# Designs tried in a protein design run: peptides against a protein of PDB entry 3V4O. Part 225

Target 1, 234 residues: chain A of PDB entry 3V4O
Amino acid sequence: DQPLAKDKVALLIGNMNYREHPKLKAPLVDVYELTNLLRQLDFKVVSLLDLTEYEMRNAVDEFLLLLDKGVYGLLYYAGHGYENFGNSFMVPVDAPNPYRSENCLCVQNILKLMQEKETGLNVFLLDMCRKRNDYDDTIPILDALKVTANIVFGYATCQGAEAFEIQHSGLANGIFMKFLKDRLLEDKKITVLLDEVAEDMGKCHLTKGKQALEIRSSLSEKRALTDPIQGTEY

## One batch from the design tools (peptide; made by RFdiffusion4, then SolubleMPNN)

Design b2_p30_4_s3 (from b2_p30_4, 25 letters changed)
Fold by OpenDDE base, seed 2:
Structure b2_p30_4_s3 (fold): chain B 234 residues (1-234), chain A 30 residues (1-30)
Amino acid sequence: as target 1 above (234 residues)
Amino acid sequence: DKKKEEEAKKEAEEKKKKAEEEEKNGLQAV
């Protein structure tokens, strides 16, 4: 049987105008393009730019209120970030320099909360650096995640590596979004789709040996972003 | 102490050189 979503909800966050960190350019375009694509996939999309810590926390809380049993949840983030001990941290625009975990949003904590909602699918698309933050010695005590087998992480880069944006003479995309946008509408299992994006990225001479897509998944079902919403007459 | 300071300086210089080369190639780390 084709998997059905009860609903499809996405939160897209693009942080670029940092106060204490280098400004980015790609998140503006990347969030816009992804918003349009996810709307074509019948996602309810909340797209936000340049969020403070408080605003990011509120946006995540509101996103979680839209999640329920069998709902597909997608979180996209473009901005500064880091990874410590396998935990991904999204950096708000008002984060201090140096930032610490207390100033940032832990993606794995969001995942835990999504699992409590009994979501049908949890997709994280993280267009951020994955370098260790040497100024944050906090070992997050994460509660054990439930075995839900409905989790997909698309990391724009490898562990310990940087993600890049292309600054050509026009609108800059992140490297990840540049390739993701061409395939996002394909009716494929989300992990298969991301594998194809990874192959396309791997052909990019600019980022060869600098950036590669990492897919981390526990997805036991053939779920796609194209999966129909339950009760929609197709 | 001096050796660690020299290594830290060298690492900072290599990081800066890499960033300048990436910027020249139209790549910016996010």
Scores: peptide ipSAE 0.292, ipTM 0.680, DockQ to the pose 0.337
Fold by OpenDDE base, seed 5:
Structure b2_p30_4_s3 (fold): chain B 234 residues (1-234), chain A 30 residues (1-30)
Amino acid sequence: as target 1 above (234 residues)
Amino acid sequence: DKKKEEEAKKEAEEKKKKAEEEEKNGLQAV
């Protein structure tokens, strides 16, 4: 039987106009293109740019309110970030320099809250750096995740590595989005789709040995972003 | 104290040089 989504909801965040950190360019284009693609996949898409800590927290809270049993949830983030002890932190535009975990949003905390909603699928697409922040010594005490077998992470880069954007044109994508956009509409299991994106990205001479897609999944079912919404007579 | 400041300054200079080299290649770390 083809898996059905009760609904499909995406939150896209692109942070580029940082106050205390280098400005980015790709998040604007990447969020825009991804918004258009996800809408073609019948996602309800909320797309936001240049969020403060307060605005990011509110956006996540509102996103979580749209999640329920069997809903597909997708979180995309493009911007500055870091990873400490396997925990991914999204950096708001008003974050201080140096930033700490208290100034940032922990993705694994969001995942925990999504699991409490009994979602059908949880997809995280994280287009950010995964370097350790040496100014943050906080070890987040995360409660044990439930075994929901419906989780997919697409990290734009490997653990401890940087993610890159192309600066040559004012409308260039980040490296991750450049390859993701070409396959996102394919009717494939999301992990298979991301594996193909990883292979395409691996052929990029610009980022060879600097950036590689990492896929982390616990997905026991053949779930795709193309899966139909339940109760829509197509 | 002075040695740690000199190491931090050296690390900041190395990061700056790496960023300038990445900028030259048209890549920016996000």
Scores: peptide ipSAE 0.284, ipTM 0.677, DockQ to the pose 0.371
Fold by OpenDDE base, seed 1:
Structure b2_p30_4_s3 (fold): chain B 234 residues (1-234), chain A 30 residues (1-30)
Amino acid sequence: as target 1 above (234 residues)
Amino acid sequence: DKKKEEEAKKEAEEKKKKAEEEEKNGLQAV
């Protein structure tokens, strides 16, 4: 039987107009294009740009209120970020320089909260740098994650590496979104879809040896972003 | 510590300069 979603909810955050950090360009276009695609997939999409720490926390809280048993949750983030000890941190636009974990949102904490909602699928698409922040030595004490076998991470880059955006045109995507958008509507298991995106990115001469997609998954079922919502006659 | 803040500012300036150089090459680090 094809897996059914109880509902499909996405939170998209694009941070570009940083106060104390370099400004980005791609998140605007990337969030817009991804919003349109996810809406075609019958996701309820909340798309937000240039969030402060307070606004990001509130957006995540509101997103979590839309999650329930069997709901597909997708979090997309484009912006500055870092990774310390396997924990991914999204950087708000008002983050100080240097930023610390206390100023940022930990993705693994969000995942924990999503698991508490008994979601059907948890997808994280993280278009951010994964370099270590040497100014923050805080080891987050994370509670043990539940074994839900429904988690997929698509990292735009490898651990310790940078993600890139294309700046040749005023409306260029990030490298990750450039390839993701071409496949996102395919009726495939999400990990298979992301693997194909990784192969497409691997053919890009601009980012060869600089950026590669990393997929981290515990997904034990054939779940796709195209999976129908329960009670919708298609 | 003032020294860590100065080092962080310097690293931020270096990152900005690198980003500007990468921008010229049509790639900017996110």
Scores: peptide ipSAE 0.274, ipTM 0.717, DockQ to the pose 0.346
Fold by OpenDDE base, seed 4:
Structure b2_p30_4_s3 (fold): chain B 234 residues (1-234), chain A 30 residues (1-30)
Amino acid sequence: as target 1 above (234 residues)
Amino acid sequence: DKKKEEEAKKEAEEKKKKAEEEEKNGLQAV
């Protein structure tokens, strides 16, 4: 039997107009393109750009209110970020320089809260740098995650590496979105889909040895972004 | 069962309405 979603909800955040950090370009285009694709997959999509810390926290809280038992939750982030001790931090546009964990949103904390909702699937697509922030010595004390076997992380880059934008004169995608958009509508297990995206990105001579997609998953069921919503007659 | 589908649809509509109300409170669907 094909897995069913009770509902499908996505929060997309693109931060580009930083106050104290370099401005980005790709998040605008990447959020837009991903929004259109996820809507074709019957996701309820909330797309937000240039969020302050307060606005990001509110957006996450509102996103969590839409989650419930069997709901598919997808969080996409494009912007500045870092990874310390295996914890991913999304950087708000009003973050100080240097930023610290108290100024940022921890993805693993969001995952914990998603698990409390008994979601059917938790997908994180993180188009951000994963370099260590040497200005943040905080070791987050995270509560133990539940064994839900419904978690997928797609990191635009490997641990300790940078994610890149295409520096062309026009609207260009980030490298991750450039390849993700070509496959996102495929009816495949989400981990298989991301693995194919990783192979496509690995063929790109521009990013060879600079950026590689990392997939981290605990997904025991054949769940796809194409999975039908329960009670929808197809 | 039609009743469970109707309840699920009602819950989905109520969550959609709540999302639309929360969107009015500062979330913009782009």
Scores: peptide ipSAE 0.056, ipTM 0.350, DockQ to the pose 0.011

Design b2_p30_4_s4 (from b2_p30_4, 27 letters changed)
Fold by OpenDDE base, seed 4:
Structure b2_p30_4_s4 (fold): chain B 234 residues (1-234), chain A 30 residues (1-30)
Amino acid sequence: as target 1 above (234 residues)
Amino acid sequence: MEKEEKEKKKKEEEEKKKKEEAERNGLQAL
């Protein structure tokens, strides 16, 4: 039997107009394109740009209020970020230079809160750098995650590497979104879909040896973004 | 102090060289 979602909810954050960090361009277009695609998949989509720390925390809180048992939750982030000790940190536009964990949102903390909601699927699409921040020596003591077997991370790049946007032709796109958008509507297990995106990205001459998609998953069921919502006649 | 400053300067030069190479290819790091 095809898995059913109770509902499908996505939070998309694109940060580009940083106060104390280099400005980006791709998040604007990438959030817009992803919004349109996820709406075609019957996601309830909240899309936000250029969030302060306070606004990001509020957006995550509001997103969590929409999650419940069996709901598919998707978090997309495009912007500056870093990874320390396996923890991913999203950088708000008002973050100081240098930024620290106290100024940023930890993705693994969000995942913990999503697990408390008994979600049907948790998808994280992180279009950010994964370099270590040497100015932040905080080792987060995270409680052990529950074994829910419904978690998928799509990292735009490998651990310790950078993710890139293309600045060629007036419209900047992130490398990750450039390939993700072509496959996102496919009726495939989300890990299989991301694996195909990884292969497509691997053919890109611009980022060969510089950026590669990493998939981290614990997904025991054949869940897809195309899965029907319970109670909807298809 | 001097060794750490030299390593920091070398890392900054390597990052600058990577950034210049990325800019030549029309890439910006996120």
Scores: peptide ipSAE 0.398, ipTM 0.784, DockQ to the pose 0.343
Fold by OpenDDE base, seed 3:
Structure b2_p30_4_s4 (fold): chain B 234 residues (1-234), chain A 30 residues (1-30)
Amino acid sequence: as target 1 above (234 residues)
Amino acid sequence: MEKEEKEKKKKEEEEKKKKEEAERNGLQAL
């Protein structure tokens, strides 16, 4: 039996015009390209650029209101970020320098809230650096995650490494999005699709030994982004 | 104070060198 989604909802955030940090270029194009692809996959897509801490928190809250039992939820983030003790932090455009966890959004906290909605699939695509922030010694006390076996993380880079964008061509793409966009519409289990993207990215001479895709999943079912929405007669 | 400023300057110089190397390759770290 083909897996069905009750609905498909995506939140895409691209932060580039930072106040106290280096400006980026790729998030604009990457959010736009991903929006168009996810709409072809019948996702309800909310795409936002250059969010403050307050706006990011509100966007996540609104996204969570669209989630329910059996809904596919996808969160994409492109921007500055860091990883401390296995926790991923998305950096708002108004974050101070240096930023700390209190100024940022923890992805694992969002995952916890998504699990409470009894979603059918939780996908995180994180196009950000995963270096440790030495200015943040806070160990977040996270509530234990439920065993839902419906979680997929696509990290643009390895733990402790950087993710990159290409600046020399008129339209700057992130390295991750450059390869993801070519396969995103394929009717494959999402972990298999991301593994193929990882192989394609591994052939890129520009980022060889600097950036590699990491897939972290607990997915017990053959779920794909192409899975039909329940009650849609196609 | 002086050691922390020297370590901060050294990190800033290493970040600047990485940025310059990335810029030569048309790459910017996110």
Scores: peptide ipSAE 0.404, ipTM 0.793, DockQ to the pose 0.340; fails the geometry check
Fold by OpenDDE base, seed 5:
Structure b2_p30_4_s4 (fold): chain B 234 residues (1-234), chain A 30 residues (1-30)
Amino acid sequence: as target 1 above (234 residues)
Amino acid sequence: MEKEEKEKKKKEEEEKKKKEEAERNGLQAL
């Protein structure tokens, strides 16, 4: 049977105008480009820029309300971030310097909440650094994730590494989005699609040996972003 | 105390150099 999504919902967050951290440029363009692509894939897309901690938490809560059994959920984040003990933290624009986990949103906590919704697919596209934050010694006690076999992480970079944006062009793109956008509409299993993006990114001379796409998945079914929505008789 | 401060300062200088090198290459870390 062709995999069918009950619905397809995406939350895109681009943080660039940080108060206490370096300003970014790519998240604006990257969120815009990804929004247009995901809309072509019949996603309901909520795109937000420059969110405070409070606004980010609210956006995630509202996103979770749109999720239900068999819904495809996609979370994209572009901005500052870090990774501690395998947990990814998205940094709000009002985060202090230094920021800590209490000031940030843990992606794995969002995943847990998505799993509780019995989603059909959970895709995380994280265009952020994955360096250890040495100012945060909090060991997150995460509840054990359920075995849902419907999870895909596309990390813009490998563990412990930085993700980059290109500053020289008038249109600054993140390195990840630069390559992702060219393949996102392909009717392929999402992990296969991301693997091809990884190969394309690997040819980038600017980031060779500095940034590499990491795919982390537990996906037992052939699911694609192109999968049709149930009840849409085309 | 002095060794830890020197190692911290050295790490900060290495991170600063890496950042400056990335900036010279037109890359900004996210």
Scores: peptide ipSAE 0.390, ipTM 0.777, DockQ to the pose 0.351
Fold by OpenDDE base, seed 1:
Structure b2_p30_4_s4 (fold): chain B 234 residues (1-234), chain A 30 residues (1-30)
Amino acid sequence: as target 1 above (234 residues)
Amino acid sequence: MEKEEKEKKKKEEEEKKKKEEAERNGLQAL
């Protein structure tokens, strides 16, 4: 039986115009291109740029309200970020310098809340750095995640590494999005799709040995972004 | 203390060099 999604919902956040941190360029184009692709895949897409902490929290709350049993949820983030103790933190544009976990959104907390919604698939595409923030020694006490076997992380880079954008062109993508966009519409299991993206990215001479896609998955079923929505007449 | 400070400085210098190399290659870290 072909896996069916009850619905498909995506939240895309691109943070570029930081107040206290270096400005980025790629998130604008990356969010736009990804929005168009996900809409072709029948996702309900909310795309937001340059969110403050308050706005990011609200956007996540609104996104979670759209999630329910069997819904495919996708969160994409492009911007500054860090990873401490296996927890990924998205940095709002109004975050102080240095930022701390209290100023940022923890992806694993969002995942927990998505699991409570009994989602059919949870996809996180994190186009951010994964370096440790040495100014934040807070160990998040995360409750144990449920074993839902429906989680996929696509990290733009390896643990402790940086993710990059290209600056040579006026319409530069992040390195991750540059390769992701070419395959995103393929009718493949999401982990297989991301593995192919990883191979393509691995051939990039600019980022060889500097950035590599990491896939973290507990996905035990064949789920694809192309999976039809239940009750839609195809 | 001195070893940790030296290792920290070395890491900072290595990170700076990597950043400068990335910038020369038209890369910006996110």
Scores: peptide ipSAE 0.389, ipTM 0.776, DockQ to the pose 0.338; fails the geometry check

Design b2_p30_5_s1 (from b2_p30_5, 27 letters changed)
Fold by OpenDDE base, seed 4:
Structure b2_p30_5_s1 (fold): chain B 234 residues (1-234), chain A 30 residues (1-30)
Amino acid sequence: as target 1 above (234 residues)
Amino acid sequence: DKKKKEEEEEKKKKEKEAKEEEDSKKLQAR
């Protein structure tokens, strides 16, 4: 039987106009492109740009309120970020320089809260760097995750590596979204889809040996972003 | 003309390589 979603909800965050950090450009385009694609997949999409720490926390809280048993949740983030000890941190536009974990949103904490909602699928698309922040020595003690077998991380890059965008004068996607957008509508298990995106990115000469997609998943079912919503007569 | 096709393919390759080199200089880490 084809898996059904109770509903589909996405939060997309693009941070570019940092106060104390280098400005980005592509997150605007990346969020826009992904919004249009996810809407074609019947996602309820909230798309936000240039969020402060307070606004990011509120957006995540509101997103979590839309999650319930069997709901598909997708979080996309494009902006500055880092990874310490396997924990991914999204950097708000008002983060100090240097930023620390206390100034940032921990993705694994969001995952924990999503698991409490008994979601049907949890997808994280993290279009940020995964380099260690040497100015943050905090080891987050994360509570043990539940075994829900419904988790997919698509990292734009490998652990300890950077994610890139091209500083064009015009509108351009980041490297990850450039390849993701071409496959996102395919009716495939989300891990298979991301693996194909990884192969496409692997052909990119610009980022060869600098950026590579990493998939981290615990997904026991054939879940796709194309899965129909329960109660919709297709 | 096979030669003309080869020259056009080589030109297209060089134009692509030049663009990739320019884009590589414009890479920004997130």
Scores: peptide ipSAE 0.489, ipTM 0.841, DockQ to the pose 0.437; fails the geometry check
Fold by OpenDDE base, seed 5:
Structure b2_p30_5_s1 (fold): chain B 234 residues (1-234), chain A 30 residues (1-30)
Amino acid sequence: as target 1 above (234 residues)
Amino acid sequence: DKKKKEEEEEKKKKEKEAKEEEDSKKLQAR
């Protein structure tokens, strides 16, 4: 039987106009292009730009309200970020300098909450740096994740590395989205799709030895972003 | 014709290399 989603919901966040951190440019383009692609895949897409901590938390809460049993959830984030102890932190535009975990959103906490919704698939596309923040000594006590076997992380970069964008005068994607967008509509298992994106990105001379896509998955079923929604009589 | 094609290919290669060098200087970490 072809895997069916009860629904498909995506939250896309692009942070660029930081108050206390270097401004980015590509998240605008990245979110825009990904929005259009995910809509072609019948995702219900909420796309937001330049969110404060409060707005990010609210957006995540609203996103979680749209999740239910068998729903495919996708979270994309483009902006500043860091990784401490295997936990990914998305940095709001109003985050202080230096920022700490208390100022940021922990992706693994969001994953836990998504698992509580009994989602059919959880996809995280994290287009941010994964360097350690030495100003944050907080060891997050994360609750143990459930064994749901429906989790995919696409990290724009490997652990301890940076994710890049090119500061063009014109509109340009970040490095990750540049390659992801060309394959996102393919009817493939999401981990296979991301592996192909990793190979394509690996040919990028600009970021060779600086950025590499990492796939972390526990996905026991063949799930694709192209999977049809249940009860849609087309 | 062959020489002109080779010169055009070499020009495109140099333009690509120059763009890659410029883009490398404009990499911003997120």
Scores: peptide ipSAE 0.482, ipTM 0.837, DockQ to the pose 0.450
Fold by OpenDDE base, seed 3:
Structure b2_p30_5_s1 (fold): chain B 234 residues (1-234), chain A 30 residues (1-30)
Amino acid sequence: as target 1 above (234 residues)
Amino acid sequence: DKKKKEEEEEKKKKEKEAKEEEDSKKLQAR
């Protein structure tokens, strides 16, 4: 039997206009294109740009209110970020320089809260750098995650590496979204889809040896973004 | 005809390489 979603909900965040950090350009295009694709996949999509810490926390809280048992939750983030001790931090536009974990949103904390909702699938697409922040030595004490076997991380880059965009005068995607968008509508297990995106990105001469997609998953079922919503006659 | 096609393919290759070099200088880390 084909896996069914109770509902499909996505939160997309693109941060570009940082106050104390280098400005980005591609997150606008990345969020816009991903919004249109996820809507074609019958996701309820909330798309937000240039969020402060307060606004990001509120957006996550509102997203969590839409999650329930068997719901597919997808979080996409494009912006500045870092990784400390296996914890991924999304940087708000009002973050100080240097930023610390207290100024940022921990993705693993969001995952914990999603697990409490008994979601059917948890997908994180993190289009940010994964370098260590040397200005933050804080080890987050996170509660132990439950064994839900429904988790997929698509990292735009490998551990300790950078994610890139091209600073053109025109509208252009980041490197990750450039390849993701071409496969996102395929009816494949989400981990298989991301593996194909990794191969396509691996052919990019611009980022060869600088950026590589990493997939981290605990997914015991053949779940796809194309999975139908329960009770919808397709 | 064959020589003109080879010259056109070489021109397209050089134009692509020049664009890739320009794009490489414009990479921004997130």
Scores: peptide ipSAE 0.493, ipTM 0.842, DockQ to the pose 0.448; fails the geometry check
Fold by OpenDDE base, seed 1:
Structure b2_p30_5_s1 (fold): chain B 234 residues (1-234), chain A 30 residues (1-30)
Amino acid sequence: as target 1 above (234 residues)
Amino acid sequence: DKKKKEEEEEKKKKEKEAKEEEDSKKLQAR
């Protein structure tokens, strides 16, 4: 039986106009293009730009309210970020310099909360750096994740590496979204789709040896972003 | 025709390489 989603919900966050950090440009375009693609895939999409810590927390809370048993949840983030001890932190636009874990949103905490909703699929697309933040020695004690076999991380870069955008005068995507957008509508298992994106991005001379897509998956079933919503007569 | 096509492909290659070099200088980490 083709896996049916009860619903498909996405939260897209693009942070650019940082107060205390270098400004970005591409997250605007990345969020816009991804929004249009996910809507073509029948996702309910909430797209937000330049969120404060408070606004990011609220957006995540509202996103979690839309999640339920068998719902496909997708979180995309484009902005500044870091990774400490295998935990990914999204940096709000009002984060201090230096930022710490208490100023940021931990993706693994969001994942825990998504698992409590008994979601059908959890996709994280993290278009941020994964460098260690040396100003944050906090080891988050995360509760053990449930074995749900439905988690996919698409990291724009490898552990300890950077994710890039090109500072054009015009509108341009980040490196990850540039390749992701060309394949996102393909009717393929999400991990296969991301593997193809990784190969495409691997041909990019600009980021060769600097950025590489990492896929982390426990997905034991064939799930795709193209999977139909249950009760929609196609 | 073949020579003109090869020259046009080589021109496109050089334009691509020049753009890649310019873009490489404009990379910003997130």
Scores: peptide ipSAE 0.480, ipTM 0.836, DockQ to the pose 0.441; fails the geometry check

